Peptides against a protein of PDB entry 5KEZ. Designs and how they scored, part 196

Target 1, 320 residues: chain A of PDB entry 5KEZ
Amino acid sequence: NVAIYNPFRPWWERYQPVSYKLCTRSGNEDEFRNMVTRCNNVGVRIYVDAVINHMCGNAVSAGTSSTCGSYFNPGSRDFPAVPYSGWDFNDGKCKTGSGDIENYNDATQVRDCRLTGLLDLALEKDYVRSKIAEYMNHLIDIGVAGFRLDASKHMWPGDIKAILDKLHNLNSNWFPAGSKPFIYQEVIDLGGEPIKSSDYFGNGRVTEFKYGAKLGTVIRKWNGEKMSYLKNWGEGWGFVPSDRALVFVDNHDNQRGHGAGGASILTFWDARLYKMAVGFMLAHPYGFTRVMSSYRWPRQFQNGNDVNDWVGPPNNNGVI

## One batch from the design tools (peptide; made by RFdiffusion4, then SolubleMPNN)

Design b2_p22_7_s4 (from b2_p22_7, 12 letters changed)
Fold by OpenDDE base, seed 5:
Structure b2_p22_7_s4 (fold): chain B 320 residues (1-320), chain A 22 residues (1-22)
Amino acid sequence: as target 1 above (320 residues)
Amino acid sequence: FNDYFYDKEKNKIDGYLWHDPY
């Protein structure tokens, strides 16, 4: 991914890829392979956060300022480490003046235009699908158990399926023969937009962002809500079917007070309430549960916003 | 899909809408 120095090595630089090389601030491919092997040998499975909707931001300077030193040029859409070129992006399909998403009520913009300047990959192309599949298959062959698909809302479900159809079975050293990777897709569907979580049910599970937001409101006792209202928790609250839901109290994004619930989201900063929410989630049968493990950072609020929400995990001069 | 960046852009446009529980 790109190496950002202003601010200094933010967490979100990880979501601006310039290659599919397994070489980041967290380690190299050999170290990753070693970790996966050790985990699998004791029954712990690894799921990878796969960023496949886009490459880095269009405004990032060209050069070799990346975690593996790979050259890239956002201006010319040149990512030779893949390789991708100008033919592999949706610049020509996006009809907005800025090239970015300008109307989230237009599904074509949401999927064909850039998310906040992130160069949008042309996932309709078999070449692009194959490059992504090769990346994911390499991980499968290493021994990962599945994937979180980042920015799934911004990809056409059919394009995702086309990629998934190219995937290998899981590594038979640790998984039963014929096992398929576990897939869950990040889709923010709180209602009011044309893109629905149900559009993605055919590809695997989806994130249910209403879960953490609504639970946070209840636990915080906002708007007179009571724990007794959780009697029909799950589908009774308008959530997706249990067998399609991945549920969580918070994630790395909404932990910072932005998106999909905002201030209602409970985090480790609200220790007592957070433990109550996590305990409830783990006790209730609805959905497939995910528990967050995070870190403290020096929050500094200005006008209600944390100006240090960019701060990444504890590191030594950028190395995690 | 970075919710942080998405949220900022979404809020500039029309914010989020909620489904009411039943």
Scores: peptide ipSAE 0.018, ipTM 0.570, DockQ to the pose 0.025
Fold by OpenDDE base, seed 1:
Structure b2_p22_7_s4 (fold): chain B 320 residues (1-320), chain A 22 residues (1-22)
Amino acid sequence: as target 1 above (320 residues)
Amino acid sequence: FNDYFYDKEKNKIDGYLWHDPY
């Protein structure tokens, strides 16, 4: 991914790829392979947060400022380490003045325009689909069990399906023959927008963001909410079907969220309430559960906002 | 209702913006 130095190596640089090389501040490919093998050998399965909607930001300077030293040029849409060129992006399909998503009530903008300047890949092209599939298949062959598909809301479900159809079965050294990768898709659907979680049910599970938001409100006893209201927790609360839901109390994004809705999210900063919420989640049968493992950073609030919400995970291998 | 926090001056993602849906 791109190396950002201002601020110094933030967490979000990991979501700005310039290649599909397994070479980041988390380690190199050999180290990753070693980890996957060791984990599989003791029954711990690995799924990868796959960033396949986009490459890095359009405003990033061209050069080799990346975790694996690969050259890239956002201005010309040149990513030779893949390779991608100007033909592999949705610049011509996006009809907004800025080239970015301007209206989330326009599904075509959400899927064909740049997410906050991130260069949007043309997933309609078989070439692009194949390059992504090759990346994911390499991981499958290493021994991963599946994927979180980042920014799925910004990809057409059919394009995702086309990529998934190209994937190998899981590695038979650790998985039964014919096993398929576990897929869950990050789709933020809180209602009120044209893109729905149900659009993606055919590809795998979907993140249910209403879960953490509403559970947080209940545990915090906001707006007169009571635990007794959780009698019909799940579909009865308007959530997606249990067999399509991946549920969580918090994630890396909403730990750093802004706005009134973000305030309902429980995190490790609210230790007691957070433990209650996580305990409830693990005890309740609704959805496939995910427990967050995060890190502390030196929070500094200015005007109600943490100006250090960019701080990346702990790292001791220097600048790579 | 949600978006990445975008710094217009630096043209970068700085975080997550959550609008209250309720």
Scores: peptide ipSAE 0.014, ipTM 0.503, DockQ to the pose 0.025
Fold by OpenDDE base, seed 4:
Structure b2_p22_7_s4 (fold): chain B 320 residues (1-320), chain A 22 residues (1-22)
Amino acid sequence: as target 1 above (320 residues)
Amino acid sequence: FNDYFYDKEKNKIDGYLWHDPY
């Protein structure tokens, strides 16, 4: 991915790929392979956060400032390490003046335009699908158990399916023969927008963002909410079917949104309430549960927002 | 309710904006 130095190596640089090389701040491919092997040998499975909707931001300077030193040029849509060119992006398909998503009430715009400047891949093209599948298959062959698909809301479900249909079975050294990768898709559906979580049920599980939002409101006792109202927690609260849901109290994004007190989302900053929420989540049978592992950073609030929400994990001069 | 936001002054993605719908 792009190596960003202003601010200094933010967490979100990881979501600006310039290649599919397994070479980042976290280590190289050999180190990753070693970790996956060691984890699998003790029954711990690895799921990769796969960024396949886009490449890096259109405004990033061209050059070799990347975690594996690969050259890239956002201006010309040149990513030779893949390779991708101008033919592999949705520049001509997006109809907005800026080239970015401007209206989230337009599903076509949400999927065909750039997510805040991130170069949007033309996933309708078999070439693009195949390059992504090649990347994911390499990971499968290493021994990963599945994937989180980043920014799934911004991809057409059919394009995702086309990629998934190209995937190998899991590595038989650790998984039963014929096993398929576990897939869960990041889709932010809180209601009110045309794209729905149900659009993606055919591809695998989806993130249920209503879960953390509503649970936070209840635990915080906002709007007169009471714990007793959790009697019909799950589908009874309008959430997706349990067998399609991945649930969580917080994630890396909403953990940073609007600072403390702005949103209902509970985080480790509110230790007591957070423990209550996580405990409830783990005890309740609804959905597939995910527990957050995060870190502290020097928060600085301006107008209710943390201006240091970019700070990445603890590191040694940029290396994790 | 939520979106990613772009800081035009910095010519880069700044982060994730969360709006509580409830």
Scores: peptide ipSAE 0.016, ipTM 0.543, DockQ to the pose 0.024; fails the geometry check
Fold by OpenDDE base, seed 2:
Structure b2_p22_7_s4 (fold): chain B 320 residues (1-320), chain A 22 residues (1-22)
Amino acid sequence: as target 1 above (320 residues)
Amino acid sequence: FNDYFYDKEKNKIDGYLWHDPY
């Protein structure tokens, strides 16, 4: 991914890929392979956050300022380490003046235009699908158990399926022969927009962002909410079917004060309430549960916003 | 319930807190 130095190595640089090389602040491919092996050997499975909707921001300076030193040129859409070129992006399909998503009520914009300037890959092309599948299959062959698909809302479900159909079975050293990768898709569906979580059910599970938002409201006792109202928790509260849901109390985005769920989201900063929410989530049978493991950072609020919300995990001069 | 938000000044879009990388 791109290496950002202002601010100094923020967490979000990880979501701006310039190649599919396993060479980042977290380590190199050999270290990753070793970690996967050691984890699998003790029954801990690895799921990769796969960023396949886009490459880096369109305005990032060209050069070799990346975690593995690979050259890239966002201006010309040149990513030779893949390789991608201008033919592999949706610039020609996006009809907005800015090239970015401008109207989330237009599903075509949401899928074909850039998310906050991130260069949008043309996932309709078999070449692009194959490059992504190659990346994911390399991970599968290393021994990962599945994937979180980042920004799935911004990809056509059929394109996702086409990629998934190219995937190998899981590594038989640790998984039963014929096992398929576990897939869950990040889709932010809080209502009011044409794109629905149900559009993606055919590809795997989806994130249920209403879960943390509503649970936070209840635990905080906002609007007279009571724990007893959770009697029909899950589908009774308008959530997706349990067998399609991946649930969580918070994630890295909304933990930083803004995101799907708003101020109701509970985090480790609200330790007591957060423990209650996580405990409830783990005890309740609805959905597949995900527990957040995060870190403290020196929060500095200015005008209600944490100016240090960019701070990434504890590191040694940028190396995690 | 709809907590969708977009704030160009704070680079917030569709529930994502995204800092300007440019």
Scores: peptide ipSAE 0.016, ipTM 0.562, DockQ to the pose 0.030

Design b2_p22_8_s1 (from b2_p22_8, 11 letters changed)
Fold by OpenDDE base, seed 4:
Structure b2_p22_8_s1 (fold): chain B 320 residues (1-320), chain A 22 residues (1-22)
Amino acid sequence: as target 1 above (320 residues)
Amino acid sequence: PLDGFVYYPGGAGYRDRLWRKE
């Protein structure tokens, strides 16, 4: 991914890929392989956060400022380490004036235009699908158990399906022969927009963002809500079917937000309430549970906003 | 990333997306 130095190595640089090489702030491919092996050997499975919707931001300077030193040129859509070129992006498909998503009530914009300037891959192309599949298959062959598909809302479900259909079975050294990768898709569906979580049920589980938002409200006793109201928690609250839900109290994004799905979200900063929420989540049978492991950073609030929300995990001069 | 979350230096975060949605 791109290496950002202003601010200094923010967490979100990880979500701006320039290659599919396994060189990151966390280590190289050999180290990753070693970790996966060691984890698998003790029954800990690895699920990779796969950024496959896009490459880096369109405004990032060309060069070799990346975690693996790969050259890239966002301006010309040149990512030779893949390789991708201008033919592999949705620049011509997006119909907005800016090239970015301008109206989230327009599903075609949401999928075909750039997410906040991130170069949007043309996932309709078999070439692009294959390059992504190669990346994911390399990880599968190393021994990962599955994937979180980042920004799934911004990909057509059929394109995702096409990629998934190219995936290998899991590594038989650790998984039963014929095992398929576990897939969960990041889809933000809080209602009110045309894209629905149900659009993605065919590909795997989906994130249920209503879970953390609603649970936070209840635990905080906002609007007079009570724990007793959780008797029909799950589908009874309008959430997706349990067997399609990936549930969580918080994630790295909404730890840094406000408003609906933000202010209500419980985090480790609210230790007591957070423990209550996580405990409830783990005890309740609804959905596949994900527990957040985050870090403390020096928060600085200005006008109710943390100006240091970019701060990444503890590191040694950028190396995690 | 989440919709509306800007991954640029000094860019708006997830909070802005949530604010617009409310």
Scores: peptide ipSAE 0.037, ipTM 0.728, DockQ to the pose 0.040
Fold by OpenDDE base, seed 1:
Structure b2_p22_8_s1 (fold): chain B 320 residues (1-320), chain A 22 residues (1-22)
Amino acid sequence: as target 1 above (320 residues)
Amino acid sequence: PLDGFVYYPGGAGYRDRLWRKE
């Protein structure tokens, strides 16, 4: 991914790829392979946060300032390490003046325009689909068990399906023959927008962001809500079907106070209420549960915003 | 409700996926 130095190596640089090489501040490919092997050998499975909707921001300077040292040029849409060129992006398809998503009530903008300047891949092209599939298949062959598909809301479900159809079965050294990768898709659907979580049910599970948002309000006793109201928790609260839901109290985005769910989201910063929420989630049968493991950073609030919300995880893996 | 991203000033990275109440 891109190496960002202002602020200094933020967590979100990891979501700006310039290649599909497996070398980041979390480790190189050999280290990753070693981890996957060790984990599989003791029954711990790995799924990868796959960033396949986009490459890096359009305003990033061209050069080799990346975790793997690969050259890239956002201005000309050149990513030779893949390779991608100007033919592989949705620049001509997006009809907004800025080239960015301007109206989230326009599904075509949400899927065909740039997410906050991130260069939007033309996933309708078989070439692009194949390059992504090759990346994911490399991970499958290493021994991963599945994927979180980042920014799935911004990809056409059919394009995702086309990519998934190209995927190998899981590595038979650790998984039964014919096993398929576990897929869940990040879709932020809190209602009121044209894109729905149900659009993606055919590809796998989806993130249910209503879960953490609503649970937060209940645990916080906002608006007179009570725990007793959770008797029909799940589908009874308008959530997606249990067998399509991946549920969580918080994630890396809303943990920083500005993610989907707003101020209702509970995090480790409010330890008592957070433990209550996580305990409830683990006890209740609705959805496939995910528990967050994160880190503390030096928060500094200015005008209600944490100016240090960029701080990445602890790292001593050299200069990269 | 409306979601979106906030970009860091002077940076080419998104900060957060936001939920906005209309």
Scores: peptide ipSAE 0.034, ipTM 0.722, DockQ to the pose 0.039
Fold by OpenDDE base, seed 5:
Structure b2_p22_8_s1 (fold): chain B 320 residues (1-320), chain A 22 residues (1-22)
Amino acid sequence: as target 1 above (320 residues)
Amino acid sequence: PLDGFVYYPGGAGYRDRLWRKE
């Protein structure tokens, strides 16, 4: 991925890929392979956060400022380490003046335009699908158990399916022969927009962002909400079917208080209430549960916004 | 990433979403 120095190595640089090399601030491919093997040998499975909707931001300077030193040029859409070129992006398909998503009520913009400047891959192209599948299959062959698909809302469900159809079975050294990778898709659906979580049920599970938002409201006792109202928690609250839901109290995005639940989201900053929420989630049968492991950072609020929400994990001069 | 998160160098931030305005 790109190396960003202003601000200094933010967490979100990880979501700006320039190649599919397993070479980041967290380590190299050999170290990753070693970790996967050690985890699998004791029954701990690995699921990779796969960034496949886009490459890096269009405003990033060209050069070799990346975690593996690979050259890239956002201006010319040149990513030779893949390789991608200008033919592999949706620049000509997006019809907005800026090239970015401008109206989230327009599903075509949401899928074909750039997410806040991130160069949008042309996932309708078999070449692009194949390059992504090769990346994911390499991980499968190493021994990962499945994937979180980042920014799934911004990809056409059919394009995702086409990629998934190219995937290998899981590594038979650790998984039963014929096992398929576990897929869950990040789709932010709190209602009010044309793209729905149900559009993606055919590809695997989806993130249920209503879960953390509503649970936070209840435990905080906002708007007169009571714990007794959770008697029909799950589908009774308008959530997706349990067998399609991945549920969580918070994630790395909404932990920072901007969208997908807003201020209702409970985090480790509110330790008592957070433990109550996590305890309830783990005790209740609805959905597939995910528990957050995060870190403290020096929050500094200005006009209701944390100006340090970019701060990544503890590191030594950028190395994690 | 979160919908509405700005990734431009030097311009990181969040945009209001349609569902938050309703």
Scores: peptide ipSAE 0.036, ipTM 0.725, DockQ to the pose 0.038
Fold by OpenDDE base, seed 3:
Structure b2_p22_8_s1 (fold): chain B 320 residues (1-320), chain A 22 residues (1-22)
Amino acid sequence: as target 1 above (320 residues)
Amino acid sequence: PLDGFVYYPGGAGYRDRLWRKE
């Protein structure tokens, strides 16, 4: 991915890929392979956060400022380490004036336009699908158990399916023969927008952001909410079917107080309430549970916003 | 990434959207 130095190595640089090389702040491919092997050998499975909707931001300077030193040129859509070219992006397909998503009530531009400037891949192209599949299959062959598909809301479900149909079975050294990768898709559906979580059920599980948002409201006792109202928690609250839901109290994005639940989201900053929420989640049978492991950063609020919400995990000069 | 969370050189920000708040 792009190596960002201003601010210094933010967490979000990981979501600006310039190649599919397994060479990042966390280590190189050999180290990753070693980690996956060691984890699998003791029954711990690895799921990769796969960024396949886009490449890096259109405003990033061309060069070799990346975690593996690969050259890239956002301006010309040149990513030779893949390789991608201008033909592999949706620049001509997006019809907005800016090239970015401007109206989230327009499902077409949500999927065909750039998410906050991130160069949007033309996932309808078999070439692009194949390059992504090759990346994911490499990970599968290493021994990962599945994937979180980042920004799935911004990809057409059919394009996702086409990629998934190219995937190998899991590595039989650790998984039963014929096992398929576990897929969960990040789809933010809190209602009020045309894109629905149900659009993605055919590809795997989806993130249920209503879960953390509503649970936070209840535990915080906002708007007169009571714990007793959780008697029909799950589908009874309008959530997706349990077998399609991946649930969580917070994630790395909404932990920073923005979107997908906003201020209702409970985090480790609210230690007591957070423990209550996580405890409830783990005790309740609804959905596939995910527990967040995060870190403290030096929050600095200005006008209600944390100006240090970019801060990544503890590191040694950018290396974890 | 999160809808509305801006990723660019020089920093990151969030574009406030009311329907994302609960």
Scores: peptide ipSAE 0.038, ipTM 0.729, DockQ to the pose 0.043

